# Peptides against a protein of PDB entry 3T7K, part 58

Target 1, 248 residues: chain A of PDB entry 3T7K
Amino acid sequence: KAEKILARFNELPNYDLKAVCTGCFHDGFNEVDIEILNQLGIKIFDNIKETDKLNCIFAPKILRTEKFLKSLSFEPLKFALKPEFIIDLLKQIHSKKDKLSQININLFDYEINGINESIISKTKLPTKVFERANIRCINLVNDIPGGVDTIGSVLKAHGIEKINVLRSKKCTFEDIIPNDVSKQENGGIFKYVLIVTKASQVKKFTKLINDRDKNETILIVEWNWCVESIFHLNVDFTSKKNVLYQKK

## One batch from the design tools (peptide; made by RFdiffusion4, then SolubleMPNN)

Design b2_p13_8_s3 (from b2_p13_8, 4 letters changed)
Fold by OpenDDE base, seed 2:
Structure b2_p13_8_s3 (fold): chain B 248 residues (1-248), chain A 13 residues (1-13)
Amino acid sequence: as target 1 above (248 residues)
Amino acid sequence: MEIYDENEEQLLP
């Protein structure tokens, strides 16, 4: 059926999109539209798998979803597009009135607001955002909103290798893992990196660390620190935003 | 509390 619909076009674009959707297309696509999209080089996946070599995200705007945050870890993220791209594309294809021999839809006209070329270009870097920031091992409190699995999965997608989940009420110093990174010549390395939710946790962990491992570097942040770092694909260590405790 | 969008996707706080 899709072939018959597309036969009216002399030339079909190949968009070469391997995409996931977030905040849109919850009802999916009908079989014909999936086939149409596939013939145009647009493949939509339900879930993020590394093997699929995803390069695109569809979303109406910047979202704080697992899919959106992980899309910024794609290698590269080629396109972050509004769902209107698909909508307009399918409308044009299904239109009986348009004597258009060609599909005239430009991907660049459908960019998600706030995902600019500067962000896209950073996804071409050989390293992930937290890797570039010398954050390899983190401590995550077990009461983190969103859950340790989801948060942990996002953080891992962005270059954190090890996530240690701290039982906030029962943890001791021995439960806290160091950020084991090789000293790069010019990078501020924090020996202990923690993501926490409460001021009481800051007090607890700072005490535990300072009592047992004096003079070590500590970074305690909120989840929003990670989110901002992901959305910018850059860690700004000069910013105090979402930093609860810092000892250099 | 987990917040979900209109598409039942979790919005991370």
Scores: peptide ipSAE 0.318, ipTM 0.858, DockQ to the pose 0.255
Fold by OpenDDE base, seed 5:
Structure b2_p13_8_s3 (fold): chain B 248 residues (1-248), chain A 13 residues (1-13)
Amino acid sequence: as target 1 above (248 residues)
Amino acid sequence: MEIYDENEEQLLP
């Protein structure tokens, strides 16, 4: 069916998109439209897998979804597009009235607001954002909204190798893992990195660490610190925003 | 009308 629909065009573009959708197309696509999109080099995946070499996200705007946050870890993220790209494309293809011999839809007209070339360029870097920040091992409280699995999966996509889940009420100093990174000459390394949800946790963990390791470097942040770092694809250690405790 | 599509992906806090 798709071939017959597309046969009216003299030339078909190859968009070379391997995409996920977030905040759009919840009902998916019909079989014919999927086939059409596939013939145009647009492959839509239900979930993010590293093996799929995803390069695109469809979303109406910047979202705090797992998919959107992970899309910023794509290697590279080539396009972040509004769903209207697909909608307009399919409308043009199904239109019998348009005597158009060619598909006239430009990807660049459908960019998500706030995803600029500066962000896209950073996705071409050989390292992930937390890797560049010398954050390899973190401690995450078990009562984090969104759940440790989802949050942990996002953090791993962005270069955190080890996530230690802390039982906030029962944890001891021995449960806290160090951020084991090789001292690079030019970077402040925090020995302990923690993501917490409450001021009581800050007091607890700072006490536990300082009582045992008085001179060690500590970074305690909110989840929003991670989100802001992801959205900027940069960790700003000069900012105190979403930093609950810092000891250098 | 924010169409809360039943399949709305969870917004992370």
Scores: peptide ipSAE 0.305, ipTM 0.793, DockQ to the pose 0.372
Fold by OpenDDE base, seed 3:
Structure b2_p13_8_s3 (fold): chain B 248 residues (1-248), chain A 13 residues (1-13)
Amino acid sequence: as target 1 above (248 residues)
Amino acid sequence: MEIYDENEEQLLP
């Protein structure tokens, strides 16, 4: 059926998209439309798998979903597109209007606001955002909203190798892991990196660390610090936004 | 409280 619909076009584009959707297309697509999209080089996947070599995200806007945050870790993310791209494409294809020689849909007209070429270009870097920031091992409190599994999965996608979950009420100094990175000359390496939710946790962990390891560097941040770092694909250590405690 | 969008996807805080 798709072949008959597409036969009216003399040339078909190959968009070469391997995409996931977030905040759109919950009901999926009918079989004919999936076949049409496949013929145009557009494959939509239900979930993110590294083996699929995903390069595209469909979303109405920047979202704080697991899929959206992980899409910024694609290698590279080629396109971040509004769902209207698919909608307009399918509308044009299903239109009974005159024999169109070509499909006239430009991907660049459907870019998600706030995901610009500067962000896209950073996804081509050989390193992940937290890897570039010398953050490989972090401590995460167990009472984090969104859950340690989801948050941890996003952080791992962005180059954090080890996530230590801290039981906030029972945690001792011995439960806190160091950020084991080689001393690089360029950029502040923090020995202890913690993501916390409450001011009481800041007081607790700063005391535990400073009482046992007085001279070490500490970074305590909110989850929003990680989100902002992901959305910019850059860690700004000059910003105090979402930083709860910093000792250089 | 977990917030979900119209597509039942979790919005992370």
Scores: peptide ipSAE 0.315, ipTM 0.853, DockQ to the pose 0.244
Fold by OpenDDE base, seed 1:
Structure b2_p13_8_s3 (fold): chain B 248 residues (1-248), chain A 13 residues (1-13)
Amino acid sequence: as target 1 above (248 residues)
Amino acid sequence: MEIYDENEEQLLP
């Protein structure tokens, strides 16, 4: 059926999109539209898998979803597009009125606001954002909103190798893992990196660390510090925003 | 509290 619909076009674009959707297309697509999209080189996946070599995200705007945050870890993210791209494309294809010899849809007209070429270019870097920041091992409190699995999955997509979940009420110093990164002479590496939710946790963990491992470097941040770092694909260690405690 | 959008997709705080 898709072939018959597409036969009216002399040339079909190949968009070469391997995409996930977030905040749009919850009802999915009908079989014919999926076939049409596939013929145009647009493949939509339900979930993010590394094996799929995803290069595109569909979303109405920048969202704080697992899919959106992980899309910024694609290698590379080629396009971050509004759902209107698909909508307009399918409308043109299904239009009986237009003697359109060609599909006239430009991907660049559908870019998500705030995902610019500067962000896209950073997804071509050989390293992930937290890898570049020398953050390999983190401590995450178990009461983090969003859940440790989701948050942990996002952080891992962005180069965190090890996530240690801390039971904030019961944890001791021995439960806190160091960020096992070899000191490069010129870079402020934090020995202890923690993501926390409450000021009481800051007080607890700073005390535990300072009492047992005096003079070590500590970074305690909110989840928003990670989100901002992901959205910018850069860690700004000069910013105090979302930093709860820092000891250099 | 986990916040979900209208489509049951979790919005991370």
Scores: peptide ipSAE 0.316, ipTM 0.856, DockQ to the pose 0.238

Design b2_p13_8_s4 (from b2_p13_8, 6 letters changed)
Fold by OpenDDE base, seed 5:
Structure b2_p13_8_s4 (fold): chain B 248 residues (1-248), chain A 13 residues (1-13)
Amino acid sequence: as target 1 above (248 residues)
Amino acid sequence: MKIYDENEKQLLP
């Protein structure tokens, strides 16, 4: 069916998109439209897998979804597009009235607002955002909204290698892992990095660490610190925003 | 076809 529909065009573009959708197309596409998109070099995946070499995300806007946050870790993210790209493309293809010999849809007309070339360019870097920030091992409280698995998966996509889950009410100093980074690359190394949800956790962990390891560097942040770092593809250690405790 | 899905879980603090 798709071939017959596409046969009216003299030339078909190859968009070379390997994409996921977030905040859009939850119901998916019909079989014919999937086949059409595939013939145009647009492959839509249900989930993010590293093996798929994803390079595109469809979303109506910047979102804090797992998929959107992970899309900023693509190598590279080539396109962040509004769902209207697919809609307009399919409308043009299904239109019997348009005597168009060519598909006239430009990807660049459908960019997600706020995803600029500066962000896209950073996805071409050989390192991930937290890797560049010398954050390799973190401590994550078990009561984090969204769940430790989802949050952990996002953080790992962005270069955190080890996520230690802390039972916030029961943990001791011995449960806290150090951020073991040997190479002083271009920034301060925090020995202890923690993501917490409550001020009581800040008090607890600062006490535990300072009582046992008095002179060590500590960074305690909220989840928004991570999100802002991901959205900018840069960790700003000069900002106190979303930093709950810092000891240099 | 429903284009937008506002029900997708966002990772909020």
Scores: peptide ipSAE 0.504, ipTM 0.940, DockQ to the pose 0.941
Fold by OpenDDE base, seed 1:
Structure b2_p13_8_s4 (fold): chain B 248 residues (1-248), chain A 13 residues (1-13)
Amino acid sequence: as target 1 above (248 residues)
Amino acid sequence: MKIYDENEKQLLP
């Protein structure tokens, strides 16, 4: 059926999109539209898998969803597009009116606001954002909104290798893992990195660390610190935004 | 077709 619909076009674009959707298209597409999109080189996946070599995200705007945050870790993210791209494309294809020789839809007209070429270019870097920031091992409190698995999965997609989950009420100093980064040379490496949810946790962990390892560097942040770092694909250590405690 | 889905879980603070 899709072939018959597409036969009216002399030339079909190949968009070469391997995409996930977030904040849009929850109901999916009908079989014909999926087939049409596939013929145009647009493949939509339900979930993010590394094997799929995803290069595109569809979303109405910048979102804090797992999919959106992980899309910024694609290698590279080629396009971050509004869902209207698909809608307008399908509308043109289903239009009975004119012998449209060509599909006239430009991907660049559908870019998500705030995902610019500067962000896209950073997804081409050989390293992930937290890797570049010398953050390899973190401590994450178990009461983090969103859950440790989801948060941990996002952080891992962005270069965190090890996530230690802290039971905030019961944890001791021995439960806190160091950020083992070998390259001490460039300064600014924090031995202890923690993501916390409450001021009481800051007080607890700072005390535990300072009492047992007094001279070590500590970074305690909120989840928003990670999100902002992901959205910018850069860690700004000069910013105090979402930093709860810092000891250099 | 409802394009937008506002029910997808966002990772809020």
Scores: peptide ipSAE 0.504, ipTM 0.940, DockQ to the pose 0.911
Fold by OpenDDE base, seed 3:
Structure b2_p13_8_s4 (fold): chain B 248 residues (1-248), chain A 13 residues (1-13)
Amino acid sequence: as target 1 above (248 residues)
Amino acid sequence: MKIYDENEKQLLP
Protein backbone atom coordinates (compact mmCIF):
# COMPACT_ATOMS: atom_id res chain seq x y z
CA LYS B 1 0.00 0.00 0.00
CA ALA B 2 2.80 2.47 0.88
CA GLU B 3 4.62 1.74 -2.41
CA LYS B 4 1.52 2.57 -4.43
CA ILE B 5 1.11 5.87 -2.57
CA LEU B 6 4.77 6.82 -3.03
CA ALA B 7 4.81 5.84 -6.73
CA ARG B 8 3.25 9.25 -7.44
CA PHE B 9 6.61 10.89 -6.79
CA ASN B 10 9.49 10.76 -9.25
CA GLU B 11 12.04 11.29 -6.51
CA LEU B 12 11.87 10.48 -2.82
CA PRO B 13 13.99 12.24 -0.22
CA ASN B 14 16.07 10.29 2.26
CA TYR B 15 15.87 12.25 5.50
CA ASP B 16 18.10 9.78 7.42
CA LEU B 17 16.30 10.33 10.74
CA LYS B 18 16.46 7.93 13.66
CA ALA B 19 14.11 9.56 16.09
CA VAL B 20 12.21 9.38 19.33
CA CYS B 21 9.08 11.35 20.14
CA THR B 22 8.32 13.20 23.36
CA GLY B 23 5.19 15.18 24.20
CA CYS B 24 3.67 13.99 20.90
CA PHE B 25 2.45 10.92 18.98
CA HIS B 26 1.71 8.82 22.07
CA ASP B 27 -0.74 6.71 20.04
CA GLY B 28 1.94 6.05 17.41
CA PHE B 29 1.31 5.72 13.68
CA ASN B 30 -0.67 3.33 11.54
CA GLU B 31 1.19 0.61 9.65
CA VAL B 32 0.95 2.40 6.28
CA ASP B 33 2.33 5.67 7.63
CA ILE B 34 5.20 3.86 9.39
CA GLU B 35 6.06 2.18 6.09
CA ILE B 36 5.88 5.52 4.25
CA LEU B 37 8.18 7.13 6.83
CA ASN B 38 10.59 4.18 6.59
CA GLN B 39 10.77 4.58 2.79
CA LEU B 40 11.69 8.23 3.35
CA GLY B 41 14.50 7.26 5.75
CA ILE B 42 12.52 8.20 8.90
CA LYS B 43 12.61 5.60 11.68
CA ILE B 44 10.78 6.28 14.93
CA PHE B 45 11.76 4.35 18.06
CA ASP B 46 9.76 3.95 21.26
CA ASN B 47 12.74 4.24 23.60
CA ILE B 48 16.29 5.55 23.62
CA LYS B 49 18.93 2.88 23.12
CA GLU B 50 22.57 3.70 22.41
CA THR B 51 22.75 0.94 19.80
CA ASP B 52 20.10 2.65 17.64
CA LYS B 53 22.36 5.68 16.99
CA LEU B 54 19.50 8.13 17.40
CA ASN B 55 20.01 11.54 15.78
CA CYS B 56 16.58 13.21 16.04
CA ILE B 57 13.92 14.23 18.55
CA PHE B 58 10.31 15.15 17.82
CA ALA B 59 8.72 17.45 20.37
CA PRO B 60 6.30 20.42 20.28
CA LYS B 61 8.72 22.55 22.32
CA ILE B 62 11.63 22.28 24.72
CA LEU B 63 10.51 19.82 27.40
CA ARG B 64 11.95 18.52 30.66
CA THR B 65 11.13 14.91 29.80
CA GLU B 66 13.72 12.16 30.14
CA LYS B 67 13.67 11.65 26.36
CA PHE B 68 14.12 15.33 25.55
CA LEU B 69 16.96 15.83 28.05
CA LYS B 70 18.71 12.66 26.82
CA SER B 71 18.28 13.67 23.15
CA LEU B 72 20.71 16.54 23.76
CA SER B 73 23.33 13.85 24.47
CA PHE B 74 22.95 12.20 21.03
CA GLU B 75 26.16 11.90 19.02
CA PRO B 76 25.27 14.08 17.25
CA LEU B 77 21.75 15.36 17.55
CA LYS B 78 21.17 16.31 13.91
CA PHE B 79 17.63 17.62 14.21
CA ALA B 80 15.18 18.69 16.89
CA LEU B 81 11.87 18.97 15.06
CA LYS B 82 8.26 19.83 15.76
CA PRO B 83 5.73 17.02 15.16
CA GLU B 84 4.15 19.14 12.39
CA PHE B 85 7.01 17.97 10.16
CA ILE B 86 5.57 14.44 10.11
CA ILE B 87 2.00 15.69 9.85
CA ASP B 88 2.70 17.96 6.88
CA LEU B 89 4.83 15.31 5.20
CA LEU B 90 2.11 12.66 5.49
CA LYS B 91 -0.55 15.15 4.35
CA GLN B 92 1.46 15.94 1.22
CA ILE B 93 2.02 12.25 0.49
CA HIS B 94 -1.64 11.30 0.98
CA SER B 95 -2.84 14.25 -1.09
CA LYS B 96 -4.68 13.17 -4.26
CA LYS B 97 -3.23 16.15 -6.13
CA ASP B 98 -1.49 15.49 -9.46
CA LYS B 99 1.87 13.75 -9.86
CA LEU B 100 4.29 15.73 -7.75
CA SER B 101 7.86 15.47 -8.97
CA GLN B 102 9.24 15.97 -5.45
CA ILE B 103 8.22 16.18 -1.82
CA ASN B 104 8.56 19.84 -0.82
CA ILE B 105 9.11 19.69 2.95
CA ASN B 106 12.14 21.43 4.43
CA LEU B 107 13.36 20.11 7.80
CA PHE B 108 14.68 23.53 8.79
CA ASP B 109 11.16 24.99 8.78
CA TYR B 110 10.22 22.69 11.67
CA GLU B 111 13.02 23.36 14.17
CA ILE B 112 12.03 23.42 17.84
CA ASN B 113 12.19 26.96 19.19
CA GLY B 114 15.30 27.40 21.32
CA ILE B 115 17.25 24.49 19.79
CA ASN B 116 19.44 26.36 17.33
CA GLU B 117 22.55 25.47 15.35
CA SER B 118 24.75 26.57 18.26
CA ILE B 119 23.17 23.87 20.44
CA ILE B 120 23.26 21.29 17.64
CA SER B 121 26.94 22.02 16.98
CA LYS B 122 27.83 21.31 20.62
CA THR B 123 26.40 17.79 20.29
CA LYS B 124 29.23 17.11 17.82
CA LEU B 125 31.85 17.73 20.51
CA PRO B 126 33.81 14.64 21.61
CA THR B 127 32.90 15.27 25.27
CA LYS B 128 29.64 15.58 27.21
CA VAL B 129 28.54 18.78 28.95
CA PHE B 130 29.36 17.70 32.52
CA GLU B 131 32.58 16.06 31.39
CA ARG B 132 33.69 19.42 29.94
CA ALA B 133 32.77 21.02 33.25
CA ASN B 134 34.98 18.56 35.20
CA ILE B 135 31.99 16.98 36.96
CA ARG B 136 32.37 13.19 37.03
CA CYS B 137 31.17 12.20 40.47
CA ILE B 138 28.12 13.77 42.10
CA ASN B 139 26.04 13.36 45.22
CA LEU B 140 22.29 13.19 44.71
CA VAL B 141 19.70 13.34 47.49
CA ASN B 142 17.28 10.42 47.59
CA ASP B 143 14.16 12.63 47.81
CA ILE B 144 14.69 14.32 44.43
CA PRO B 145 11.49 14.72 42.39
CA GLY B 146 11.47 12.41 39.38
CA GLY B 147 13.41 9.72 41.24
CA VAL B 148 17.11 8.99 41.50
CA ASP B 149 17.04 6.42 38.69
CA THR B 150 15.55 8.74 36.06
CA ILE B 151 17.57 11.77 37.15
CA GLY B 152 20.69 9.63 37.40
CA SER B 153 20.12 8.21 33.90
CA VAL B 154 19.87 11.71 32.42
CA LEU B 155 23.01 12.86 34.24
CA LYS B 156 24.95 9.78 33.08
CA ALA B 157 23.89 10.42 29.48
CA HIS B 158 25.54 13.84 29.87
CA GLY B 159 28.89 12.58 31.15
CA ILE B 160 28.50 12.02 34.89
CA GLU B 161 30.19 8.70 35.58
CA LYS B 162 29.28 8.13 39.22
CA ILE B 163 26.11 9.05 41.08
CA ASN B 164 26.15 8.65 44.84
CA VAL B 165 22.67 8.64 46.36
CA LEU B 166 22.53 10.33 49.75
CA ARG B 167 19.93 9.41 52.32
CA SER B 168 19.35 12.98 53.44
CA LYS B 169 18.14 12.18 56.97
CA LYS B 170 20.77 9.58 57.84
CA CYS B 171 23.85 10.54 55.83
CA THR B 172 27.17 11.45 57.44
CA PHE B 173 30.29 13.05 56.00
CA GLU B 174 31.65 9.59 55.15
CA ASP B 175 28.69 9.02 52.80
CA ILE B 176 29.64 12.05 50.63
CA ILE B 177 31.90 11.19 47.69
CA PRO B 178 34.49 13.53 46.20
CA ASN B 179 34.43 14.54 42.55
CA ASP B 180 37.64 12.79 41.56
CA VAL B 181 38.95 14.80 38.61
CA SER B 182 42.51 15.22 39.93
CA LYS B 183 43.96 14.24 36.56
CA GLN B 184 42.37 17.22 34.78
CA GLU B 185 44.50 20.38 34.72
CA ASN B 186 41.54 22.63 33.98
CA GLY B 187 40.67 25.23 36.62
CA GLY B 188 37.28 25.41 38.35
CA ILE B 189 37.18 21.90 39.79
CA PHE B 190 34.87 21.35 42.74
CA LYS B 191 35.84 18.56 45.13
CA TYR B 192 32.26 18.10 46.31
CA VAL B 193 29.28 18.42 43.98
CA LEU B 194 25.78 17.93 45.36
CA ILE B 195 22.29 18.14 43.91
CA VAL B 196 19.75 18.92 46.64
CA THR B 197 16.07 19.83 46.96
CA LYS B 198 15.85 21.78 50.23
CA ALA B 199 17.59 24.57 52.11
CA SER B 200 17.91 22.28 55.14
CA GLN B 201 20.04 19.91 53.06
CA VAL B 202 22.31 22.81 52.05
CA LYS B 203 22.86 23.65 55.72
CA LYS B 204 23.45 20.02 56.63
CA PHE B 205 25.92 19.17 53.87
CA THR B 206 27.77 22.47 54.10
CA LYS B 207 28.29 21.87 57.82
CA LEU B 208 29.33 18.23 57.38
CA ILE B 209 31.90 19.08 54.72
CA ASN B 210 33.27 22.25 56.32
CA ASP B 211 33.63 20.58 59.73
CA ARG B 212 35.68 17.70 58.28
CA ASP B 213 37.30 19.22 55.18
CA LYS B 214 37.42 22.98 55.76
CA ASN B 215 39.54 24.07 52.81
CA GLU B 216 37.80 22.17 50.02
CA THR B 217 35.70 23.46 47.16
CA ILE B 218 31.96 22.82 47.28
CA LEU B 219 29.18 23.18 44.71
CA ILE B 220 25.58 22.65 45.83
CA VAL B 221 22.95 23.10 43.14
CA GLU B 222 19.30 22.50 42.35
CA TRP B 223 18.11 20.13 39.63
CA ASN B 224 17.33 23.22 37.52
CA TRP B 225 21.08 23.97 37.39
CA CYS B 226 21.58 20.63 35.64
CA VAL B 227 18.61 21.21 33.31
CA GLU B 228 19.82 24.67 32.27
CA SER B 229 23.32 23.26 31.70
CA ILE B 230 21.83 20.52 29.48
CA PHE B 231 19.61 22.93 27.51
CA HIS B 232 22.62 25.12 26.76
CA LEU B 233 25.09 22.22 26.52
CA ASN B 234 27.35 24.41 28.62
CA VAL B 235 28.00 24.88 32.33
CA ASP B 236 28.21 28.55 33.26
CA PHE B 237 30.16 28.77 36.52
CA THR B 238 29.79 32.57 36.51
CA SER B 239 26.03 32.30 36.97
CA LYS B 240 24.56 32.05 40.46
CA LYS B 241 21.21 30.90 39.06
CA ASN B 242 20.10 27.64 40.70
CA VAL B 243 23.33 27.56 42.78
CA LEU B 244 22.49 27.17 46.46
CA TYR B 245 26.03 27.18 47.82
CA GLN B 246 29.42 27.67 46.23
CA LYS B 247 32.86 27.68 47.80
CA LYS B 248 35.80 28.20 45.45
CA MET A 1 -5.62 12.62 15.71
CA LYS A 2 -4.33 14.18 18.94
CA ILE A 3 -0.75 15.13 18.14
CA TYR A 4 0.30 16.45 21.52
CA ASP A 5 0.64 14.46 24.74
CA GLU A 6 0.70 16.66 27.83
CA ASN A 7 0.76 13.70 30.21
CA GLU A 8 4.38 12.75 29.67
CA LYS A 9 6.30 13.14 32.92
CA GLN A 10 8.49 16.21 33.10
CA LEU A 11 11.41 16.37 35.51
CA LEU A 12 10.44 19.43 37.51
CA PRO A 13 12.04 20.63 40.77
Scores: peptide ipSAE 0.504, ipTM 0.940, DockQ to the pose 0.903
Fold by OpenDDE base, seed 2:
Structure b2_p13_8_s4 (fold): chain B 248 residues (1-248), chain A 13 residues (1-13)
Amino acid sequence: as target 1 above (248 residues)
Amino acid sequence: MKIYDENEKQLLP
């Protein structure tokens, strides 16, 4: 059926999109539209798998969903597009009135607001955002909203290798892992990096660390610190935003 | 067709 619909076009674009959707198309697409999209080089996947070599995200705007946050870790993220791209494309294809021999839809007209070429270009870097920031091992409190598995999965996608989950009520100093990174000559390395949810955890962990490992560097942040770092594909250590405690 | 879905879980603080 898709072939018959597309036969009216003399030339079909190949968009070469391997995409996931977030905040849109929950009901999916009908079989014909999936076939049409596939013939145009648009493949939509339900889940993010590394093997699929995803290069595109469809979303109405910047979102804090697992899929959106992980899409910024694609290698590269070629396109971050509004769902209207697909809608307009399918409308043109299904239109009986358009004597158009060609599909005239430009991907660049459908960019998600706030995902600019500067962000896209950073996804071409050989390293992940937290890797570049010398954050390899983190401590994550078990009461983190969203759950440790989801949060941990996002953080791992962005270059954190080890996530240590802290039982906030019962943890001791021995439960806290150091951020084991080789000293790069010019990078501020924090020995202890922690993501926490409340001020009582800051007090607890700072005390535990300072009592047992004096003079070490500590970074305690909120989840929003990670999110902002992901959205910018850069860690700004000069910013105090979402930093709860810092000892250099 | 409802294009937008706001029901997807966002990772809020």
Scores: peptide ipSAE 0.506, ipTM 0.941, DockQ to the pose 0.889

## One batch from the design tools (peptide; made by RFdiffusion4, then SolubleMPNN)

Design b2_p14_1_s1 (from b2_p14_1 with E8K S11K)
Fold by OpenDDE base, seed 5:
Structure b2_p14_1_s1 (fold): chain B 248 residues (1-248), chain A 14 residues (1-14)
Amino acid sequence: as target 1 above (248 residues)
Amino acid sequence: SKKEEEEKLEKLFE
């Protein structure tokens, strides 16, 4: 059926998209449309897998979903597109207007607002954002909204190697792991990096660390600190935004 | 639903 529909076109574009969707196309696509998209070099996946070499995200806008945040870790993210690209494409293909010899849809017209070339270019870097920031090991409180698995998965996609989950009520100093990174000459390495949700946790962890490991560097942030870092694909250590405690 | 799940995630991270 897809072949018959596409037969009216003398030339078919190859968009070369390996994509996931977030905030759109929740009901999926019918079989014919999937086949059509496949013939046009558009493959849509349900989930993010490294082996699929994903290069595209469909979303109506910048979102804080797991898929969107992870898409910024693609190697590279080639396109961040509005769902209207697919909608308009399929509309054109299914159109009964006999006069269309070619598909006339340019994917560059459907870029997500706020995902600019600067962001796209950073996805071509050989390192991940937290790797560049010398954050390898973090401590994450277990009561974080969204769950430690989701948050952890996003952080790992962006270069965090080890995520230590802290049980906020029961944790001791011995449960807190250091950020084990080699001393690089350029930039402050924080020995302890923690993502927390409450002021009480800040008080607890700062006390535990300062009492047992005096004069060490500590960075305690909220999840929004990570999100902003991901959205910019850069960690700004000069900003106090979303930083709950910092000891250099 | 997938939609509801994504909407929940967005709200949780706001």
Scores: peptide ipSAE 0.037, ipTM 0.740, DockQ to the pose 0.849
Fold by OpenDDE base, seed 1:
Structure b2_p14_1_s1 (fold): chain B 248 residues (1-248), chain A 14 residues (1-14)
Amino acid sequence: as target 1 above (248 residues)
Amino acid sequence: SKKEEEEKLEKLFE
């Protein structure tokens, strides 16, 4: 059926998209439309797997969903597109107006607002955002909204290698792991990096660290610090936004 | 629903 529908076109584009969707197409696509999209080089996956070499995200806008955040770790993210791309494409294909010899849909007309070429270009870098920031090991409190598994998965996608989950009420200094990175001469490496949710946790962890490992560098941030870093694909250590405690 | 799950996740990250 898809072949018959597409037979009216003299030339078919190959968009070469391997995509996931977030905030759209919750009900999926019918079998015919999936086949049509496949013939146009558009493959939509339910979940993110590294083996699929995903290069595209469909979303109505910038979202804080796991899929959206992880899409910025694609190697590279080629396109971040509004769902209207698929909608308009399928609409043109299903249109009975015999005179359409070509599909005239430009991907660039459907870019998600706020995801510009500067962001896309950074996804071509050989390193991940937190890797570039010399953050390899982090401490994460167990009561973080969204759960440690989801948050941890996003962080790992962006270059954090080790996530230590802290039981905030019971943890001691020995439970806190250092950010094991080679000391670079220019400074900027934090020995202890923590993501916390409450001011009480800041007080607790700063005390524990300062009492046992005096004069070491500490970075305590909110989850939003990570999100902003991901959205910009850059860690700005000059910004105090979402930083709860910093000791250089 | 998938929509509800994504919305819940979105809210949790806010």
Scores: peptide ipSAE 0.036, ipTM 0.738, DockQ to the pose 0.896
Fold by OpenDDE base, seed 3:
Structure b2_p14_1_s1 (fold): chain B 248 residues (1-248), chain A 14 residues (1-14)
Amino acid sequence: as target 1 above (248 residues)
Amino acid sequence: SKKEEEEKLEKLFE
């Protein structure tokens, strides 16, 4: 059935998209539409797997979902597109018009607002955003909204190698792990990096660290610090936004 | 639903 529908066109584009969706297409696609999309070089996957070499995300806007955040770690992310791309494409294909020469849908017309070429270009870098920022090991409080597994998965996708989960009520200094990175000249290396949820944790951890390991560098941030870093694919150490405590 | 799950995640991270 898909072949018959597509026979109306003299030439078919190959979009070469391997995509996941977030915030859209929750009901999926019918079998015919999936076949149509496949013939146009558009493959939509339910979940993110490294083996699938995903290069595209469909979303109505920038979202803070696991899928969206992880899509910015694709190697590379080629396109971040609004769902209207698929909608308009399928509408054109299913149109009752006679023989058409070409499908007239341009991917660049459907870019998600805020995901520009500058961001896309950074996904071509050989390193991940937190790797570039010399953040290898982090401490994460166990009461973080969204859960340590989801948050941890996103962070790992973006270059964090080790995530130490802290039991905020019971943890001691010995439970806090250092960010084990080579000393680099650019001064952006923090010995202790922590993601926390509340001010009481800041007070607790700063005290524990300062009492036992004096004069060391400490970075305590909110989850939003990580999110903003991911959205920009850059860590701005000059910004105090979402930083709860910083000792350089 | 998938939609509800995504919306919950979005809200949690706001």
Scores: peptide ipSAE 0.037, ipTM 0.739, DockQ to the pose 0.858
Fold by OpenDDE base, seed 4:
Structure b2_p14_1_s1 (fold): chain B 248 residues (1-248), chain A 14 residues (1-14)
Amino acid sequence: as target 1 above (248 residues)
Amino acid sequence: SKKEEEEKLEKLFE
């Protein structure tokens, strides 16, 4: 069926997209449309797996979903596209109007607002955003919205190697892990990095650390600090936004 | 639904 539908085109583009979707196409695609997309070099995957070498995300806008956040860790992310690309493409293909010699849909016309070339270019870097920021090991409170698994998965995708989950009510200083990174001369290394949800946790952890490991560098942030860092594919240590406590 | 799950996640991260 897909072959018959596509036979009216003299040449088919190869978009070479390996994509996931978020905030769109929740019901998936029918078999014919999947076949059509496949013939056009568009493969849609249900989940993100490193082995699939994903290079594209479909979303209506910038989202804070796991898939969207992880898509910014693709190596590289080639395209972040609005679902209208697929919609218009399929619409054109299914159109009974006269022999279209070519599919005239440009991927660049469907870019997600806010994901520009600067962001895309950063996904080509050999390092991940948190790796560049010298954040290798973090402490994460167990009561974080979204759950430690989801949050942890996103963070790992972006270069955090070790996530230590803290039970905020019962944790002691010994439960807090240091961010074990080699001191680079350019500064910005925090010995203790923590993602917390509440002011009480800030008070607790700062006390625990300061009492036992005096004069060490501490960075305590909200999840939004991570999200913003991911969206920009850059950690801005000069910004106090979403930073709850910082000791340099 | 997948939609509901994503929406929930979106809200949780706000």
Scores: peptide ipSAE 0.037, ipTM 0.739, DockQ to the pose 0.867

